# Ledger of designs, part 74: peptides against a protein of PDB entry 3HTU

Target 1, 75 residues: chain A of PDB entry 3HTU
Amino acid sequence: RRPEEWGKLIYQWVSRSGQNNSVFTLYELTNGEDTEDEEFHGLDEATLLRALQALQQEHKAEIITVSDGRGVKFF

## One batch from the design tools (peptide; made by RFdiffusion4, then SolubleMPNN)

Design b2_p25_2_s3 (from b2_p25_2, 16 letters changed)
Fold by OpenDDE base, seed 2:
Structure b2_p25_2_s3 (fold): chain B 75 residues (1-75), chain A 25 residues (1-25)
Amino acid sequence: as target 1 above (75 residues)
Amino acid sequence: SEEEKKKQEELLEKIKKKAEELGLK
């Protein structure tokens, strides 16, 4: 899959999950309990980052960097 | 692991604060 294809799958999950909070760590998306049954579970972080960058270009997400790591806000 | 879960939880709080500072929340 291309990064934008992974991004589509991730965004579909976010949109349908019904979660009130749209902020995630990168680890939560691929290793969290909430995504265990998703196709992108276990996805390597490098590919995940590229997928999120694709969503960022579409104004559907913004990658947030802090001292201890990275996360993402979905829109 | 529980240790990883804890540090990710702390990281999440930092990210949430940063998001607020950036006006994303």
Scores: peptide ipSAE 0.644, ipTM 0.905, DockQ to the pose 0.767
Fold by OpenDDE base, seed 4:
Structure b2_p25_2_s3 (fold): chain B 75 residues (1-75), chain A 25 residues (1-25)
Amino acid sequence: as target 1 above (75 residues)
Amino acid sequence: SEEEKKKQEELLEKIKKKAEELGLK
């Protein structure tokens, strides 16, 4: 899958899973319990980042960087 | 692991705070 295709799958999960909190660490998305059954579970962080960047271009997400890591806010 | 879990929880709080500062939350 291309990064933008991964982004689509991730965003679909966010939109349909009824998540109350739309802020995630990158680790949570690919290694967390909530995504264990998702196709993108276990996705490498580099590909994940590209996927999220694609979503960011569409204003569907914003990558947030802090001193010791990164996360994402979905819209 | 529990160690990683704790690290991620702390990171999440930092990210949430940053999001609020940026007007995203």
Scores: peptide ipSAE 0.642, ipTM 0.905, DockQ to the pose 0.743
Fold by OpenDDE base, seed 3:
Structure b2_p25_2_s3 (fold): chain B 75 residues (1-75), chain A 25 residues (1-25)
Amino acid sequence: as target 1 above (75 residues)
Amino acid sequence: SEEEKKKQEELLEKIKKKAEELGLK
């Protein structure tokens, strides 16, 4: 899958699970308990980042960087 | 692991605070 396609799957989960307007660490999205049954669980962080960047271009997400790592806010 | 879980929880709090600072929350 292309990053944009992964982004679509991730955002679909966010929307359908009622996680819009929520904040996640990047680790939580691909390694967390809440996404264990999702296709994108286990996705490498590099691909995840590109997927989220695609969503960011669509104003559906904002990648947040702090000293200890990165996260994302979904809209 | 529990250690990783704790680290991610702390990271999440930092990210949430940053989001607030950026006016995203």
Scores: peptide ipSAE 0.641, ipTM 0.903, DockQ to the pose 0.825
Fold by OpenDDE base, seed 1:
Structure b2_p25_2_s3 (fold): chain B 75 residues (1-75), chain A 25 residues (1-25)
Amino acid sequence: as target 1 above (75 residues)
Amino acid sequence: SEEEKKKQEELLEKIKKKAEELGLK
């Protein structure tokens, strides 16, 4: 899958899962318990970042960087 | 692991704070 295709799958999960939290660490998306049954679980961080960047271009997400790591806000 | 989970929870709080500072929340 291309990064933009991964982005679509991730955003579909966010939209349909009824998540209470719209902010995630990058680790939580691919390694967290909440996504264990998702196709994108275990996705490498580099590809994940590209996927999120594609979503960011569509104004569906914003990548947030802090001193200890990165996360993402979904819209 | 539980240790990693704890670290991610702390990171999440920092990210949420940053989001507020950026006007995203």
Scores: peptide ipSAE 0.641, ipTM 0.904, DockQ to the pose 0.736

Design b2_p25_2_s4 (from b2_p25_2, 18 letters changed)
Fold by OpenDDE base, seed 4:
Structure b2_p25_2_s4 (fold): chain B 75 residues (1-75), chain A 25 residues (1-25)
Amino acid sequence: as target 1 above (75 residues)
Amino acid sequence: MEKEKEELKKLLEKIKKKAEELGLK
């Protein structure tokens, strides 16, 4: 899959899950318990980042960088 | 394992705080 396609799958999960908290660490998106059954579980961080960057271009996500790592806010 | 979970939790809190500062939350 292309990064854009991964981004679509991730965003679909975020949208359909109905979660109140739409801020995630990158780790919990691909390695968290909540996404164990998703196709993007186990996705490498590099590909994940590219997927999120694609979503960011569409104003559907914002990648957040702090000193200890990265996360993402979905819109 | 517990340490890793706690560190991840701390990272999440930092990210949430940063999001608030950026007006994203």
Scores: peptide ipSAE 0.535, ipTM 0.857, DockQ to the pose 0.754
Fold by OpenDDE base, seed 1:
Structure b2_p25_2_s4 (fold): chain B 75 residues (1-75), chain A 25 residues (1-25)
Amino acid sequence: as target 1 above (75 residues)
Amino acid sequence: MEKEKEELKKLLEKIKKKAEELGLK
């Protein structure tokens, strides 16, 4: 799958799951218990970032960077 | 495992705080 395709799958999950928190660490998305049954579980961070960057271009997400790591907010 | 979970929680809080500072929340 291309990064854009992964982005679509991730965003679909976020939208359909009705998450109370729209902010995630990158680790939670691909390694957390909440996504164990999703196709993107286990996705490498490099590909994940590209997927999120694609969503960011569509104004559906914003990648956030702090001293100890990165996260993302979905819109 | 518990320590790792706590560290992840701390990171999440930092991300949330940063989001607020950026006006995303």
Scores: peptide ipSAE 0.531, ipTM 0.855, DockQ to the pose 0.728
Fold by OpenDDE base, seed 2:
Structure b2_p25_2_s4 (fold): chain B 75 residues (1-75), chain A 25 residues (1-25)
Amino acid sequence: as target 1 above (75 residues)
Amino acid sequence: MEKEKEELKKLLEKIKKKAEELGLK
C-alpha cells in the first residue's frame, strides 16, 4: 500500500470511532489496544509517518513533535 | 517492543501540551 492508502484507512478508523479532533501518540495508532483489529495495526513507524504526512497535506491531520517522540491530531 | 503505560501516558501529555501551544486544542 502507498502512504496515501494507509492514511485513508487510518482516517476512516478515526472517523468511524468518532475520534476526530483527538490527539494520539504514533505508538497508540499502530500498537494500541483500540486498533488491534485494524489493518494498520503493527504498521512500522516510518510508513505510518508517511501516511500521516499525506493526511497532513489534506489538512486532515497535524503531526506534533516533542522531545520524546511524535504524535498527531486529527481534524 | 511494547511501551510501558506510564511512558505512553507521559508522552501523550507532552504532545497534548504541545498541541495547545500550537493552538490546535
Scores: peptide ipSAE 0.530, ipTM 0.857, DockQ to the pose 0.701; fails the geometry check
Fold by OpenDDE base, seed 3:
Structure b2_p25_2_s4 (fold): chain B 75 residues (1-75), chain A 25 residues (1-25)
Amino acid sequence: as target 1 above (75 residues)
Amino acid sequence: MEKEKEELKKLLEKIKKKAEELGLK
């Protein structure tokens, strides 16, 4: 899958899962228990980042960088 | 390869705080 296609799958999960929080670490998004049944579980971080960047261009997400890691806010 | 839960929790809190600072929350 292309990064844009991964982005679509991720955003679909975010939209349909009814999450109380819209902020995630990159790690929990692909390695957490909440996404174990999703196709994007286990996705490498490099591809994940490109997928999220595609969503960011569509104003559906914003990647957040702090001193010791990265996360994402979904809209 | 799994990160420790506490470290993940701390990272998440930092990201949430940063989001607030940026007006995203």
Scores: peptide ipSAE 0.520, ipTM 0.856, DockQ to the pose 0.671

Design b2_p25_3_s1 (from b2_p25_3, 15 letters changed)
Fold by OpenDDE base, seed 4:
Structure b2_p25_3_s1 (fold): chain B 75 residues (1-75), chain A 25 residues (1-25)
Amino acid sequence: as target 1 above (75 residues)
Amino acid sequence: MKSLTEEELKEAKEKLKKKLEELKL
């Protein structure tokens, strides 16, 4: 899958689960219990980041950086 | 690109920091 395709899957999950406007760590998106049954679970961070960047370009998310790591807020 | 306001970003960062702290523990 292309990054934008992964992004679509991720955003669909966020939307279906009613978690728009929520903040996630990159880890909990791909390694969290809440996404264990999702196709993107276990996705490598590099690909995840590209997927999120694609969503960011679509105004659907914003990648956030703090001193101890990165995360994302979905819109 | 759509971006968070300064206040929204601050809140999001605080939320993220909290989550990261929880993961570390």
Scores: peptide ipSAE 0.509, ipTM 0.851, DockQ to the pose 0.804
Fold by OpenDDE base, seed 3:
Structure b2_p25_3_s1 (fold): chain B 75 residues (1-75), chain A 25 residues (1-25)
Amino acid sequence: as target 1 above (75 residues)
Amino acid sequence: MKSLTEEELKEAKEKLKKKLEELKL
């Protein structure tokens, strides 16, 4: 899958679960219990980041950076 | 088109920091 395709799957999950406007760490998106049954569970961080960047271009998410790591807020 | 205001970004960063801290535990 291309990053854009992964982004679509991720955003669909966010929307289905009613978690728009929520903040996530990159880790919990791919390694958390809440996404264990999703196709993107276990996705490498590099590909995840590219997927989120694609969503960011579509104004569906914003990648957030703090001293101890990165995360994302979905809209 | 959506983006975070300064205050919204600050709040989001605080939530992220908290989650990252909990991840370290």
Scores: peptide ipSAE 0.494, ipTM 0.845, DockQ to the pose 0.893
Fold by OpenDDE base, seed 2:
Structure b2_p25_3_s1 (fold): chain B 75 residues (1-75), chain A 25 residues (1-25)
Amino acid sequence: as target 1 above (75 residues)
Amino acid sequence: MKSLTEEELKEAKEKLKKKLEELKL
């Protein structure tokens, strides 16, 4: 799958679960209990980041960086 | 939608920091 395709799956989950405008760590998106049944569960961080960057270009998310790690806010 | 405002970014960072802190514990 291309990054854009992964991004689509991730954003669909965010929308279905009603979690738009929420902040996530990168880890909880691919390793959290809430996404264990999603196709993107277990996705490597590098690919995840590319997917989120694709969503960012579409103004659907913004990757956030703090001293202890990175996360993302979905719109 | 678009990008976060200064205030929204601040709030998002604080929320992220809390989540990351919980992972450490």
Scores: peptide ipSAE 0.501, ipTM 0.849, DockQ to the pose 0.839
Fold by OpenDDE base, seed 1:
Structure b2_p25_3_s1 (fold): chain B 75 residues (1-75), chain A 25 residues (1-25)
Amino acid sequence: as target 1 above (75 residues)
Amino acid sequence: MKSLTEEELKEAKEKLKKKLEELKL
């Protein structure tokens, strides 16, 4: 899958799951219990970042960086 | 929505820090 395709799958999950907190760590998205049934579960971080960057270009997310790691805010 | 405002970004970063802290526990 292309980064944009992965991004679409991730965004669809975020949208339909009705998450109250729109901020996620990268680990939560690919290794969390909530995404075990999703195709993007287990996705490597490098590919995940490219997918999120694609969403960022579409103004659907913003990658956030802090001292202890990175995460993402979905819109 | 396009991007976070300065205040929204600050809040998001704080939430992220808390989540990352929980991962360490």
Scores: peptide ipSAE 0.496, ipTM 0.847, DockQ to the pose 0.766

Design b2_p25_3_s2 (from b2_p25_3, 16 letters changed)
Fold by OpenDDE base, seed 2:
Structure b2_p25_3_s2 (fold): chain B 75 residues (1-75), chain A 25 residues (1-25)
Amino acid sequence: as target 1 above (75 residues)
Amino acid sequence: MKSLSEEELKEAKEKLRKKLEELKK
């Protein structure tokens, strides 16, 4: 899958689960219990980041960076 | 591009920091 396609799957999950406007660590998106049944569970971080960047271009998310790591807020 | 306001970004970063701190435990 292309990053844009992964982004679509991720955002669909966010929307279905009512997690819009929530903040996630990158880890919990691909390794958390809440996404165990999702196709993107286990996705490598590099691909995840590209997927999120695609969503960012679509004004659906913003990647956030703090001293101890990165995360994302979905719109 | 759509982005968080200064205040929204601050809040988001705070939430992220808390989550990351939990991961350290």
Scores: peptide ipSAE 0.529, ipTM 0.856, DockQ to the pose 0.793
Fold by OpenDDE base, seed 4:
Structure b2_p25_3_s2 (fold): chain B 75 residues (1-75), chain A 25 residues (1-25)
Amino acid sequence: as target 1 above (75 residues)
Amino acid sequence: MKSLSEEELKEAKEKLRKKLEELKK
């Protein structure tokens, strides 16, 4: 899958689960219990970031960086 | 490529920091 395709799957999950406007760590998106049944579970961080960047360009998410790590807020 | 305001970004970072702290435990 292309990054934008992964992004689509991720955003679909966010939307369908009613978690728009929520903040996630990168870890909980791909390794959390809430996404265990999703196709993007276990996705490597590098690919995840590319996917999120695609969503960011579409104004559907914003990657957030703090001293202890990165996360993302979905819109 | 930011879409959050300064205040919204601050709040989001606070939430993220909290989650990251919880992950460390």
Scores: peptide ipSAE 0.528, ipTM 0.856, DockQ to the pose 0.656
Fold by OpenDDE base, seed 3:
Structure b2_p25_3_s2 (fold): chain B 75 residues (1-75), chain A 25 residues (1-25)
Amino acid sequence: as target 1 above (75 residues)
Amino acid sequence: MKSLSEEELKEAKEKLRKKLEELKK
């Protein structure tokens, strides 16, 4: 799958679960309990980041950086 | 362009920091 395709799957999950406007760590998106049944569970961080960057380009998310790591807020 | 305001970003970062702190445990 291309990063854009992964981004689509991720955003679909966010929308279906009603978690728009929520903040996530990159870890909990791919390793958290809430996404265990999703195809993107276990996705490597590099590919995840590219997927989120694609969503950011579409104004559907914003990648956030703090001293202890990165996360994302979905719109 | 859709992006967070300064205040919204501040709140998002605080929430993110809290989550990251929990991961350290």
Scores: peptide ipSAE 0.518, ipTM 0.852, DockQ to the pose 0.855
Fold by OpenDDE base, seed 1:
Structure b2_p25_3_s2 (fold): chain B 75 residues (1-75), chain A 25 residues (1-25)
Amino acid sequence: as target 1 above (75 residues)
Amino acid sequence: MKSLSEEELKEAKEKLRKKLEELKK
């Protein structure tokens, strides 16, 4: 799958689960229990980041960076 | 591209820091 295709799957999950406007760590998106049944579970961080960057270009998310790591907020 | 306002970004970073601290435990 292309990054934008992964981004679509991730955003669909966020929307269906009613978690828009929520903040996530990169880890919980691909390794958390809440996404165990999703196709993007287990996705490597590099590919995940590219997927989120695609969503960011579409104004659907913003990648956030703090001293202890990175995360993302969905719109 | 559109981004969070300074206040919204500050709040989001605080939430992210909290989650990351929980992961350290």
Scores: peptide ipSAE 0.524, ipTM 0.854, DockQ to the pose 0.729

Design b2_p25_3_s3 (from b2_p25_3, 15 letters changed)
Fold by OpenDDE base, seed 1:
Structure b2_p25_3_s3 (fold): chain B 75 residues (1-75), chain A 25 residues (1-25)
Amino acid sequence: as target 1 above (75 residues)
Amino acid sequence: MKSLSKEELEEAKEKLKKKLEELKK
């Protein structure tokens, strides 16, 4: 899959799952219990970042960086 | 690109920090 295709799958999950908190760590997106049944579960971080960057270009997310790691805010 | 406001970004960062702290436990 292309990054934008992964991004689409991720964003679809975020949208339909009704998450109250729109901020996620990269880890919980691919390794969390809530995404175990999703195709993007287990996705490597490098590919995940490219997918999120594609969403960022579409104004659907913003990658956030803090001292202890990175995450993403979905719009 | 669409970006969070300064205040929204800081709030998001704090939420992220909290989540990352939980991962360390």
Scores: peptide ipSAE 0.495, ipTM 0.842, DockQ to the pose 0.733
Fold by OpenDDE base, seed 4:
Structure b2_p25_3_s3 (fold): chain B 75 residues (1-75), chain A 25 residues (1-25)
Amino acid sequence: as target 1 above (75 residues)
Amino acid sequence: MKSLSKEELEEAKEKLKKKLEELKK
């Protein structure tokens, strides 16, 4: 899958689960219990980041960086 | 390509920091 395709799957999950406007760490998106049954679970961080960047370009998410790591807020 | 205001960004960062702190435990 292309990054934008992964992004679509991720965003669909966020939307269907009613978690828009929520903040996630990159870890909990791909390694958290809440996404265990999702196709993107276990996705490598590099690909995840590209997927999120694609969503960011669509104004559906914003990648956030703090001193201890990165995360994302979905819209 | 940020869409969050300064205030919203700070709030999001705060939430993220809390989550990251919890993950370290």
Scores: peptide ipSAE 0.503, ipTM 0.845, DockQ to the pose 0.668
Fold by OpenDDE base, seed 2:
Structure b2_p25_3_s3 (fold): chain B 75 residues (1-75), chain A 25 residues (1-25)
Amino acid sequence: as target 1 above (75 residues)
Amino acid sequence: MKSLSKEELEEAKEKLKKKLEELKK
């Protein structure tokens, strides 16, 4: 899958679960309990980041960086 | 590009920091 395709799957999950405007760590998106049944569960962080960057270009997310790590806020 | 305002970004960062703190416990 292309990054844009992964991004679509991720954003669909965010929307279905009503978690737009929420902040996630990168880890909980691919390793959290809430996404266990999603196709993107277990996705490597590098691919995840590319997917989120694609969503960012579409104004659907913003990748956030703090001293202890990175995360993302979905719009 | 759409991006968070200064206040929204700070709020998001605080939420992220809390989650990251919980992860490393």
Scores: peptide ipSAE 0.505, ipTM 0.846, DockQ to the pose 0.798
Fold by OpenDDE base, seed 3:
Structure b2_p25_3_s3 (fold): chain B 75 residues (1-75), chain A 25 residues (1-25)
Amino acid sequence: as target 1 above (75 residues)
Amino acid sequence: MKSLSKEELEEAKEKLKKKLEELKK
């Protein structure tokens, strides 16, 4: 799958689970219990970041950076 | 481009920081 395709899957999960406007760490998106049954669970961080960047271009998310790591807020 | 306001961004960062602290445990 291309990053854009992964982004679509991720956003679909965010939407159907009613978690728009929520903040996530990159880790919990791919390694958390809440996404255990999703196709993107276990996705490498590099590909995840590219997927989120694609969503950011579509104004569906904003990648956030703090001293101890990165995360994302979905819209 | 859709983006968070200064205040919204700070709130999001604080929430993110808390989550990252939990990951350290």
Scores: peptide ipSAE 0.489, ipTM 0.840, DockQ to the pose 0.838

Design b2_p25_3_s4 (from b2_p25_3, 17 letters changed)
Fold by OpenDDE base, seed 2:
Structure b2_p25_3_s4 (fold): chain B 75 residues (1-75), chain A 25 residues (1-25)
Amino acid sequence: as target 1 above (75 residues)
Amino acid sequence: MKSLSEEELKKAKEKLKEKLEKLKK
């Protein structure tokens, strides 16, 4: 799959999950309990980042960085 | 490109920090 395709799957999950807080660590997206049944579960971080960057270009997310790691805010 | 405002970014970073702190504990 291309990064854009992974991004689509991820964003679809975010949209249908209906979570009030749309800030995620990169780890919980691919290794969290909430995404166990998703196709992108277990996805390597490098590919995940490319997918999220694709979503950024589409104005659907913003990758954020703090001293202890990175995460993403979905729009 | 669409991005978080200064205040929104601050809030998002704080939430991220909370999650990361929980992970490393």
Scores: peptide ipSAE 0.526, ipTM 0.851, DockQ to the pose 0.741
Fold by OpenDDE base, seed 3:
Structure b2_p25_3_s4 (fold): chain B 75 residues (1-75), chain A 25 residues (1-25)
Amino acid sequence: as target 1 above (75 residues)
Amino acid sequence: MKSLSEEELKKAKEKLKEKLEKLKK
């Protein structure tokens, strides 16, 4: 799958689970319990970041950076 | 372009920090 395709799957999950406007760490998106049954569970961080960047271009998310790591805010 | 305001970003960063601290435990 291309990053854009992964982004679509991720956003679909965010939407159907009613978690728009929520903040996530990159880790919990691919390694958390809440996404255990999703196709993107276990996705490498590099590909995840590219997927989120694609969503960011579509104004569906914003990648956030703090001293201890990165996360994302979905719209 | 859709993006967080200064206050919204601050709030989001605080939430992110809380989650990251939890991960460290």
Scores: peptide ipSAE 0.519, ipTM 0.848, DockQ to the pose 0.847
Fold by OpenDDE base, seed 4:
Structure b2_p25_3_s4 (fold): chain B 75 residues (1-75), chain A 25 residues (1-25)
Amino acid sequence: as target 1 above (75 residues)
Amino acid sequence: MKSLSEEELKKAKEKLKEKLEKLKK
């Protein structure tokens, strides 16, 4: 899959899950219990970042960086 | 290509820091 295709899958999960918390660590997206059954579970961080960057270009997400790591907020 | 305001970004970072702190434990 291309990064934008991964991004689509990720965003679909976020949207359909109806979560009130739209801020995620990169880890919990691909390694968290909440996404164990998702196709993108276990996705390498490099590919994940590219996927999120694609979503960012579409104004569907914003990658956030803090001192202890990175995450993303979905819109 | 940021879409968050400075205030929104601050809040998002705070939440992220909170999550990261929990994950480290």
Scores: peptide ipSAE 0.527, ipTM 0.851, DockQ to the pose 0.629
Fold by OpenDDE base, seed 1:
Structure b2_p25_3_s4 (fold): chain B 75 residues (1-75), chain A 25 residues (1-25)
Amino acid sequence: as target 1 above (75 residues)
Amino acid sequence: MKSLSEEELKKAKEKLKEKLEKLKK
């Protein structure tokens, strides 16, 4: 899958899952319990970042960086 | 591109920090 295709799958999950908090760590997106049944579960971080960057270009997310790691805010 | 405001970003970063701290535990 291309980055934008992965991004689409991720965003679809975020949208339909009804998450109250739109901020996620990169780890919980691919390794969290809530995404165990999603195709993107287990996705490597490098590919995940490219997918999120594609979403960022579409104004659907913003990658956030803090001292202890990175995450993403979905719009 | 669409981005969070300064305050929104600050809040998001704090939330992210909170989540990351939980991962460390």
Scores: peptide ipSAE 0.526, ipTM 0.851, DockQ to the pose 0.738

Design b2_p25_4_s1 (from b2_p25_4, 10 letters changed)
Fold by OpenDDE base, seed 2:
Structure b2_p25_4_s1 (fold): chain B 75 residues (1-75), chain A 25 residues (1-25)
Amino acid sequence: as target 1 above (75 residues)
Amino acid sequence: MKPTVTQEDIEKLRERLEEIKKKLA
């Protein structure tokens, strides 16, 4: 899959989840319990990052970097 | 306008990262 395709799958999950908090760590997106049944579970972080960057170009997400790691906010 | 990450978002992220850090330690 292309990064854009992964991004689509991830964003679809975010939309369906109905979570109040739209901020995620990169780890919990690919390793968390909430995504165990998703196709992108277990996705390597490099590919994940590219997928999120694709969403970022569409203003659907923004990657956040702090001292302790990275995350993403979905819009 | 472009969607914006707020300070609250950043603090939430930091908290989650810390929790994961403890969980994986």
Scores: peptide ipSAE 0.630, ipTM 0.887, DockQ to the pose 0.756
Fold by OpenDDE base, seed 3:
Structure b2_p25_4_s1 (fold): chain B 75 residues (1-75), chain A 25 residues (1-25)
Amino acid sequence: as target 1 above (75 residues)
Amino acid sequence: MKPTVTQEDIEKLRERLEEIKKKLA
């Protein structure tokens, strides 16, 4: 799958679970128990980041960087 | 207009990152 395709799957999960306008750590998206049944669970962080960047271009997400790590807010 | 990340969002993120550190330690 291309990063854009992964982004679509991730955003669909966020929307269907009613978590729009929520903040996540990158770890929670790929390693959390809430996404264990999703195809993107276990996805490497590099590919995840590219997927989120694709969503960011569509103004559907914004990647957040702090001293202790990275996260993302979905819109 | 373009959606915006608030300071509250950033604080929530920092809190979650700390919790994960403890969980993985």
Scores: peptide ipSAE 0.625, ipTM 0.885, DockQ to the pose 0.842
Fold by OpenDDE base, seed 1:
Structure b2_p25_4_s1 (fold): chain B 75 residues (1-75), chain A 25 residues (1-25)
Amino acid sequence: as target 1 above (75 residues)
Amino acid sequence: MKPTVTQEDIEKLRERLEEIKKKLA
């Protein structure tokens, strides 16, 4: 899959799951228990980042960087 | 206008990162 395709799958999960909190760490998306049954579970961080950047171009997400790590907010 | 990340969002992220740090320790 291309990064854009991964981004679509991730965004679909976020939308369908009705998350109470729209902010996630990158680790939670690919290594968390909440996504164990998703196709993007276990995805390498480099590909994940490209996928999120694709969503960012569509204004559907914004990558956040803080001292202790990175995350993302979905819109 | 573009969607915006708020200070509250950043604080939430910091909390989540701390929780993960403790879990992985």
Scores: peptide ipSAE 0.631, ipTM 0.887, DockQ to the pose 0.735
Fold by OpenDDE base, seed 4:
Structure b2_p25_4_s1 (fold): chain B 75 residues (1-75), chain A 25 residues (1-25)
Amino acid sequence: as target 1 above (75 residues)
Amino acid sequence: MKPTVTQEDIEKLRERLEEIKKKLA
């Protein structure tokens, strides 16, 4: 899959899951229990970042970098 | 205009990162 395609899958999950909090660590997206059944579970971080960057270009997400790590907010 | 990440979002992220840190320790 292309990064854009991964991004689509991730965004679909976020949108359809009905979660109140739209802020995630990168770890939670690919290694968390909430995504164990998703196709993007286990996705390498490099590919994940590219996927999120694709969403970011569409203003559907923003990657957040803090001293202790990175995350993402979905819109 | 693009959506905005707020300070509250950042604080939530930091909290989650700390939780993950504890989980992986």
Scores: peptide ipSAE 0.635, ipTM 0.889, DockQ to the pose 0.746

